# Ledger of designs, part 288: peptides against a protein of PDB entry 6TME

Target 1, 324 residues: chain A of PDB entry 6TME
Amino acid sequence: NRLKRAYIALQAWKKAFYSDPFNTAANWVGPDVCSYKGVFCAPALDDPSVLVVAGIDLNHADIAGYLPPELGLLTDVALFHVNSNRFCGVIPKSLSKLTLMYEFDVSNNRFVGPFPTVALSWPSLKFLDIRYNDFEGKLPPEIFDKDLDAIFLNNNRFESTIPETIGKSTASVVTFAHNKFSGCIPKTIGQMKNLNEIVFIGNNLSGCLPNEIGSLNNVTVFDASSNGFVGSLPSTLSGLANVEQMDFSYNKFTGFVTDNICKLPKLSNFTFSYNFFNGEAQSCVPGSSQEKQFDDTSNCLQNRPNQKSAKECLPVVSRPVDCS
Target 2, 324 residues: chain A of PDB entry 6TME as posed
Amino acid sequence: NRLKRAYIALQAWKKAFYSDPFNTAANWVGPDVCSYKGVFCAPALDDPSVLVVAGIDLNHADIFGYLPPELGLLTDVALFHVNSNRFCGVIPKSLSKLTLMYEFDVSNNRFVGPFPTVALSWPSLKFLDIRYNDFEGKLPPEIFDKDLDAIFLNNNRFESTIPETIGKSTASVVTFAHNKFSGCIPKTIGQMKNLNEIVFIGNNLSGCLPNEIGSLNNVTVFDASSNGFVGSLPSTLSGLANVEQMDFSYNKFTGFVTDNICKLPKLSNFTFSYNFFNGEAQSCVPGSSQEKQFDDTSNCLQNRPNQKSAKECLPVVSRPVDCS

## One batch from the design tools (peptide; made by RFdiffusion4, then SolubleMPNN)

Design b2_p27_3_s4 (from b2_p27_3, 12 letters changed)
Fold by OpenDDE base, seed 5:
Structure b2_p27_3_s4 (fold): chain B 324 residues (1-324), chain A 27 residues (1-27)
Amino acid sequence: as target 1 above (324 residues)
Amino acid sequence: SLEEKIEARKKLAGIKDPSLEPGTSSY
């Protein structure tokens, strides 16, 4: 009986709670699991006459605890949303039995260990949110071989290069922000045909930006701020016909910020502050447009306010990195 | 509050809230 297995799983999970401040699991009593708060039942896909646990929503419950291996008994679950809790430990490998998993949100918890490779085992997964945890180590390249619509990895402890497989991703949103990713952005990035939003904020990324970024014609948000990028901005960024938000701040960029970038047709905000740019086009100057916001603060620009000293600029500007 | 902490974290990441709520009919 599927509901009996679900009962075993949910009772094991209730026992794995250390704190339930909102008494979310107070009604988790008895065999009627479909009456449990945050448990959603639906007809089974294989037999519409059979009711199964199809979804879990414990978002914002502030529950402290862990995910017990018995959760692998929830084999009919397609939606698993447990964000904004205090769950700790690792994602159980037993969740590989949840072959219908479609949306998996464990964001804003205290999960630890390596990337939850169990997520790679779900054939129908479309949404993956593991942000705001303590996941560490390497990002598996295989994550980008999955047909995901969204990949949220931000605010973790991942330490790797960005996999070259990124170009295979079908995701519209990918976040890497606030990790320890290192190395260059792969040239394969330009192959991300469905990409709308990509965020690299606050990593250890370095090198030149690949010219292939300019192939991301559907991107609306591109944030590469707070990294170690060097060289000039690629001239191919003029290809970002739909970019609205662009941030290159807090890097080591040099060279000239061109009209072709600042005149992008959908550009609403372009932040390039805290770099070593030594020139900008008039269209890039803050206040030059009412429709566009620019920030050129703390560069090596002449006749602009709030710039770096000549002493700070000269050693970097005199030794530009050639990205050709 | 927890909400304030969540909001602060989201602002720091510069990302939208992608949180979704499942319904009783998930199929």
Scores: peptide ipSAE 0.021, ipTM 0.567, DockQ to the pose 0.055
Fold by OpenDDE base, seed 3:
Structure b2_p27_3_s4 (fold): chain B 324 residues (1-324), chain A 27 residues (1-27)
Amino acid sequence: as target 1 above (324 residues)
Amino acid sequence: SLEEKIEARKKLAGIKDPSLEPGTSSY
């Protein structure tokens, strides 16, 4: 009986709670699991006459505890939303039995260990949110072979390079922000045909920006701020016909910020502050447009306010990195 | 639909406003 298995799983999970400040699981008593707060039943896909546990929503419950292996008995769950709790430990490998998993949100918790590779086992997964945890180590390249619509990885402890497989991703939104990613952005990024928003904020990324970024015609948000990027901005950025928000601040970029970038037709905000740019087009000057906001603060620009000293600029500007 | 729900989540979880849920704070 599927509901009996669900009962075993949910009772094991209730026992794994260390604190339930809102008494969310207070009604988790007896065999009627469909009446449990945050448990949602639906007709089974294979037998519409049978009710199964199809969803869990414990968002914002502030529950302290862990995910027990018995959760692998919830084989009919397609929606698993447990964000904004204090769950700790690792994501159980037993969740590989949840073959209907469609949305998995464990964001804003205390999960640790490597990337939860069990997520790669779910054939129908479309939404993955693991942000605001303590996941660490390498990002598996296979994550981008998944037909995901969104990938939220930000605010973790992920390290190493971004996989070259990123170009295979069908995701419209990808967040890498506030991790420890290093190396270059892969040239394959230009193959992300469905990409609307990508964020690299606050990593250890370096090298030149790949020219292939200019192939991201559907991108509305591109944020590469707070990294170690060098060289000039790619001239191919003129191809970002739909970019609205672009941020390159807090890097080591050099060279000239061109009209072709600042005149992008949908650009509303372009931040390139805290770099070593030695020139900008008039269209890039803050206040030059009513429709566009620019920030050129703390560069090596002539006749602009709040720029770096010649002493800070000269060592970097005199040794530009060639990205060609 | 589930697709509509996912699309709504993407819009609400925009990168500059990476809300965990509707009405949650950005980064």
Scores: peptide ipSAE 0.023, ipTM 0.673, DockQ to the pose 0.137; fails the geometry check
Fold by OpenDDE base, seed 2:
Structure b2_p27_3_s4 (fold): chain B 324 residues (1-324), chain A 27 residues (1-27)
Amino acid sequence: as target 1 above (324 residues)
Amino acid sequence: SLEEKIEARKKLAGIKDPSLEPGTSSY
């Protein structure tokens, strides 16, 4: 009986709670698991006469505990939402039995260890949110071989380079922000045909921006702030026909910020502050447009306020990195 | 398809798709 297996799983999970401040699992008593708070039942996909546990929603429950291996008995679950809790430990490998997993949200918890490779075993996974945890080590290249609509990785402890497989991603939203990613952005990034939003904020990324970024015709948000990027902005950024928000602040960029970038048709905000730019087009000057916001603060610009000293600029501007 | 069945199940379970929630793109 599927509901009997679900009962075993949910009772094992209730025993794995250290704290339930809102008494969310108070009604988790007896065999009627479909009456449990945050447990959602639906007809089975193989037999509509059979009721099964189809979803879990424990979002914002502030539950402290861990995920026990018995959760692998929830074989009919397609939705697993447990964000904004205090769950700790690792994601159980037994969840590989949840072959209908479609949305997996474990964001804003205390999960640790390597990337949860069990997520790669789910053939129908479309949404993956693991942000605001303590996941560490390398991002597996295979994450981008999956047909995901969204990939939230931000605010973790991921290290190493971004995989070149990123260009295979079908995701509309990808976040890398607030990790320890290093190296260059892969040139394959320009192959991300469905990309709307990509965020690299607050990593150890370096090198030149790849010219292939300009192929991201559907991107509305591109944030590369707070990294170690060098060289000039690619002239191909003029291809970002739908970009609304663009941030390159807190890097080591040099050269001239061109009209072709600042005149992008949907650009509403362009922040390029805290770099070493030595010139900008008149269209890039803050206050030059009523429809567009610019920030040129703390560069090496002539006749602009709040710029770096000649002493700070000269060592960098006199030795531009060639990205050609 | 399996996906269509999953979407139907989501509706029957009364769970909204979090990817469609405003502010899902939080950084």
Scores: peptide ipSAE 0.022, ipTM 0.688, DockQ to the pose 0.428
Fold by OpenDDE base, seed 4:
Structure b2_p27_3_s4 (fold): chain B 324 residues (1-324), chain A 27 residues (1-27)
Amino acid sequence: as target 1 above (324 residues)
Amino acid sequence: SLEEKIEARKKLAGIKDPSLEPGTSSY
């Protein structure tokens, strides 16, 4: 019986709770698992006459505990939402048995260890949220071979380079922010045809921006702030016909910020502060437009307020990085 | 399709993921 297996799993999980401050699992008693708070039943996909556990929603329950291996008995679960808890340890490999997994949200927890490779085993996964955890090590290249709509990786401990496979991603939203990613943005990024939002904030990324970023016609948000990027902004950024929010602040960019970037038709906010830009077009000047907000603070611009000193600028501006 | 069946399950279960709603730039 599928509900009997679900009962075993849910009772094992209740035993794995160290704290349940809202008494979320107080009614997790007896064989009627479909009455359990945060447990959702639906007809089985293979037999509509059979009721199965199809979803878990324990969002915002502040539960302290771990995920026991018995959760692998929840073989009919397609939705697993347990964000904003205090779950610790690793994601159990036994979850590979959840072959119907569609949305997996474990965000805002205390999970540790490497990337949860069990997520790669789910053939129908569309949504992956593992942000605000302590996951570490390398991002597996195979994550971008999956047909995901969203990939949230931000606020973790991921290291190494971003995989070249990123160009295969069908995701509309990808976040890398607040990790330890290093190296260059892959040139394959321009192949992400469905991309709307990408965030690289607060990593150790470096090198030149790839020209292929300009191929991201559907991008509305592009944030590369708080990294180690160098060189000039690619002229191909003029191809970002739908970009609304663009941030390159807190990098080591040099050169001239062009009209072709600042006149982007949907651009509402462009922040390029805290770099080493030595010129900007008149269209990039803060207050030059009523429809666009610009921030040029702390660059090497002449006749602009709040710029770096000549002493700070000269060593960098006199030695521009060639991105050719 | 399997996806249509899963979407039907989401509706029946009443589980909504607000992160998939357009304009939720909540990073």
Scores: peptide ipSAE 0.024, ipTM 0.698, DockQ to the pose 0.361

Design b2_p27_4_s1 (from b2_p27_4, 15 letters changed)
Fold by OpenDDE base, seed 1:
Structure b2_p27_4_s1 (fold): chain B 324 residues (1-324), chain A 27 residues (1-27)
Amino acid sequence: as target 1 above (324 residues)
Amino acid sequence: SAEEEEKDEKLAKKIIEELQKKRAEEL
């Protein structure tokens, strides 16, 4: 009986709670699991006459505890939302049995260990949110082979390079922010045909920006701030016909910020502060447009306020990195 | 399907709203 398996799983989970400050699991008593707070039942896909646990929503419950392996008995769950809790430990490998998983949100918890590779086993997964945890190590390349609509990885401890498989992603939104990613952005990034928003904020990324970024015609948000990027901005950025928000601040960029970038038709905000840019077009000057906001603070620009000293600029500007 | 499109639109909207909210908190 599917509901009996669900009962075993949910009772095991209740026992795995260390603290339930809102008494969310107070009614988790007896075999009627469909009456449990945060448990949602629906007709089974294979037999509409059978009621199954199809979803879990424990968002914002502030529950402390862990995910027990018995959760693998929830084989009919398609929606698993447990964000904004204090769950710790690892994501159980037993969740591989949840073959209907469609949305998986474990964000804003205390999960640790490597990337939860169990997420790669779910054939129908469309939404993956693991942000605001303590996941560590390398990102598996296979994550971008999944047909995901969104990939939220930000605010973790992920390390190493971004996989070249990123170009295979069909996701509209991808966040890498506030990790420990290093190396260059892969040139394959330009192949992300559905990309609308990509965020690299606050990593250890370096090297030149790939020219292929300019192929991201559907991108509305591109944020590469707070990294170690070098060289000039690619001239191909003029291809970002739909970009609204662009941030390159807090890097080591050099060269000239061109009209072709600052005159992008949908550009609303462009921040390139805290770099070593030694020139900008008039269209890039803050206050030059009523429709666009620019920040050129703390560069090596002549005749602009709040710039770096010549002593700080000279050793960097005099040795431009060739990105060709 | 129209239901898939509506679901995708709702998902996209939620994602955008959450990203915007979190970005504002990070600034």
Scores: peptide ipSAE 0.000, ipTM 0.298, DockQ to the pose 0.041
Fold by OpenDDE base, seed 4:
Structure b2_p27_4_s1 (fold): chain B 324 residues (1-324), chain A 27 residues (1-27)
Amino acid sequence: as target 1 above (324 residues)
Amino acid sequence: SAEEEEKDEKLAKKIIEELQKKRAEEL
């Protein structure tokens, strides 16, 4: 009996709660698991006459505890939303039995350990949110082989390089922000055909931006701020026909910010502050347009306010990194 | 000294201005 297995799983989970400040699991009593708060039943896909636990929603419950291995008995769960809790430990490998998993949101918790590779075992996964945790180590390349619509990895402890497999991703939104990613952005990034939003904020990324970024014709948000990028902005960025928000601030970029970038047709905000740019086109000057906002603060620009000293600029500007 | 720093800043500024002129001619 599927509901009996669900009962075992949910009772094991209730026992794994250290704190339930809103008494969310107070009604988690008896065999009628479909009446449990945050538990949603639906007809089974293989037998419409059978009710199964199809979803869990414990968002914003502030529950402290861990995920017990008995959760692997919830084999019919397609939606698992437990964000904004205080769950700790690791994601159980037993969740590999949840073959219908479609949306997995464990964001804003206290999970630790490596990337939850169990997520790679779910053939139908479309949404993965693991942000605001303490996941660490390498990002498995296989994550981008998944047919995901969104990948939220931000605010973790991930290290190493971004996998070259990123170009295989079908995701519209990918966040890498506030991790410890290092190395260059892979050239394969230009192959992300469905990409709308990508965020690299606050990593240890370095090197030159790949020219292939200019192939991201559907991107509306591109944020590479707070990294160690060097060289000039690729001229191919003129290909970003749909970019609305672009941020390159807090890097080590040099060279000239061109009209071809600042005149992008959908560009609303372009921030390139806190770099070593030594020139900008008139179209890039803050206040030059009513429709576009620019920030050129703390560069090496002449006749602009709030720039770096010439003494600070000279060692960097005189030795530009060749990205060719 | 403050005078040396000012001289260095003035020199650096001139060099940057020359680099910018060269770049503008290449564009």
Scores: peptide ipSAE 0.175, ipTM 0.765, DockQ to the pose 0.010
Fold by OpenDDE base, seed 3:
Structure b2_p27_4_s1 (fold): chain B 324 residues (1-324), chain A 27 residues (1-27)
Amino acid sequence: as target 1 above (324 residues)
Amino acid sequence: SAEEEEKDEKLAKKIIEELQKKRAEEL
């Protein structure tokens, strides 16, 4: 029966614990898996008379261990939340059997290896949180073919380029922050129709910003700080009608920061510090508005405090990157 | 020397200002 399979899986997992500081699995004894702490049962979708393990919540349990392959026996699990633990190793391929997976949160653990491609096998997945791990290598393009509401990838070791398939994503929130992504932001980014928040902080991204960013009409947070972006800000950024938080700091941007950007109607914070901007509109000047905060620190701006020396600016400003 | 650095900084400022004017004319 399904509960017997769940019992086998959960007992195998308990054996895979190296440390359980809060004794979370102390009551994981006997066949009544529905009484286990952090295990949630519900009626099966195919037979309401049958009780199944539908959810796991071990968040903040500080458990050290690994995910054994026997977890693939939890075939009725739709919610898997194990964040803020010390689980190590890889995500088992056997989890492909969890065809009802809806929310998968393994964030803030010690997982390693490539992107957990098993997540791509879950047809109903809506939430994927793998942030704060040691996942490495390329991001599979197919991740953006999923109907995910949120994609949290930040604080990992992902490298290579951001897939062009990003434009297919229906996610409202996507985080790439604190990885090793390189190359340009794909032009297809403008096709992300449901995007509210996107974060690129602290990568090795480079090149010009694509003009298509200006098509992100629903974006409220756009953070591209701490990268290697070059050229001018796209004039199409004036199309970001709902942006509230915008950060381009710690890049190699040049050119003029225009009124059309600084006068965006919902803009509350705009940080463009630590670049090579050589001009700004009066509307971009810090303190020019009570409703908006700006930071223009460490640019090549005239008559502004805390700017780079002309000697530092000249080599960059004299060689503008053509983004056309 | 500090004087040479100051001269270089002044020259760099002038060049930047000229580049800014040219760019403003192209926009």
Scores: peptide ipSAE 0.171, ipTM 0.752, DockQ to the pose 0.010
Fold by OpenDDE base, seed 5:
Order: sequence, then C-alpha cells, then structure tokens
Structure b2_p27_4_s1 (fold): chain B 324 residues (1-324), chain A 27 residues (1-27)
Amino acid sequence: as target 1 above (324 residues)
Amino acid sequence: SAEEEEKDEKLAKKIIEELQKKRAEEL
C-alpha cells in the first residue's frame, strides 16, 4: 500500500524533527497521511482510483531536523517544497526512488556536503532550488544536461570552474551568485537559447568575458558583478537586444565603454562602477538619459567625479589584457 | 613626500591621457 509506505516515511521524518516551533507536525498522527498539514494527496498517475502523497509543502515552518532515508518511501512525490527551515545534514540518496520529482526546493536551510547528485537521477525535474545552504565542492556537469526551467545555486560553498555543459541548459533563470566559482565563463554560454536571467555575483571568476555572451538575445538580466574579470567588454554585447539590467561592477575591466552597449534598446540599468575603464561614450554618462540609469563611479575616466587616482589606474590601464 | 606623490600623480595622469588618445584613434 502506497499510503502505508508514506505513513512510515512521514513518521520517521517527524521523529527526525528536533524543533517544530509552529507545531506543523502536531496533526501527523494516525494512518490518514492526506490529512497531515503540509502533505498533499492526489490520484496516482498510473491508477486514478488510488490516492497517493503527491506533494510536500513545509515552506517557512522553521523546523529543525534532518531528512531521514525513509523519505525514499514517498515514491509518488512530484513537489517537494521545504524552504525556510533549519534542516541539516545531507540530502538522502534514497530520494532517487522519487522518480516523479518535478520541483525540488530545499532553499534556505542548513544542508551540507557535496552537490546533491540524487537530483540528477530525477528524469522529470524542472525546478531546482538549493540556494542558501552550505553545499560544497564541484558542480556536476550533468546538471546542465537536465531540462530545467530554473537553477538556483546561489549562496552556497560551490567551488571550481563552471562546466562547459552550461551551453546545453534550457533554463530561463540560472544563479551562481555568492559561491566560490573560479576560472572563465565558458564560451558555450552563448548557446543558452532560453536564458532570460543569469547572475554570477560574488564569485572568484576571472579572465575575459567570452564574445558569445552577445548571442544571448533573450537575456533581460545579466549580472557579473563582484568577480575578477579582466580585459575590455566584448563588442558583441551590442547583440543583447532585450537586456534591461546589466551589472559589471567590482571587477578589473579596462578599455572603453561604447555607444553600442549604452544605447541598447531595452537597457534600463547599466552599472560598470569599480573597474578600470579609461573611457566612456557620451551615451554612457550618468544623467545623459531620463530612461536609463548609469553608474560610472570609481573607474579611470577623465572629467568624471569619484574616479580612482591616476597612480592607482596607471599600472592596470598601461597593461591592458588582450582578449583576442 | 607629498610633493613626490603629487608629481607621480601628474605623470600618471599624462600617461593615461596619451594612452586614451591613441585608443580613441584606433576605435
């Protein structure tokens, strides 16, 4: 009986709670698991006459505890939302048995260990949110072979390079922000045909921006701020016909910020502050447009306020990195 | 000294201005 297996799983999970401040599991008593708070039942896909546990929603419950291996008995779960809790430990490998997993949100918890590779075993996964945890190590290249709509990885301890497989991703939103990613952005990034938003904020990324970024015709948000990027902005950025928000602040960029970038048709905010840019077009000057906001603070620009000293600029501007 | 720092800043500024002119001619 599927509901009997679900009962065993949910009772094991209740025993794994250290604290339940809102008494969310207070009604988790008896065999009627479909009456449990945060447990949702639906007709089984293979037999509409059978009721199964199809979803878990424990969002914002502030529950402290861990995920026991018995959760692998919830084989009919397609939606697993447990964000904004205090769950700790690792994601159980036994969750590989949840073959219907569609949305997996464990964000804003205290999970540790490597990337939860069990997520790669789910054939129908569309939404993955693991942000605001303590996951560490390498990002598996296979994550981008998944037909995901959104990938939220931000605010973790991930390290190493971004996989070249990123170009295979069909995701509209991808966040890498506030990790320890290093190396260059892969040239394959230009192959992300469905990309609307990508965020690299606050990593150890370096090198030149790939020219292939200009192929991201559907991107509305591109944030590469707070990294170690060098060289000039690619001229191909003029191809970003739908970009609304663009941030390159807090890097080591050099060269000239061109009209072709600042005149992008949908550009509303463009921040390129805290770099070593040594020139900008008149269209890039803050206050030059009523429709566009620019920030050119702390660069090597002439006749602009709040710029770096020539002594600070000279060692960087005199040794431009060739990105050709 | 403050005078040496001011001289270095003036020299650095001139070098940057020359580099900017050369790059503007190449664009």
Scores: peptide ipSAE 0.177, ipTM 0.758, DockQ to the pose 0.010

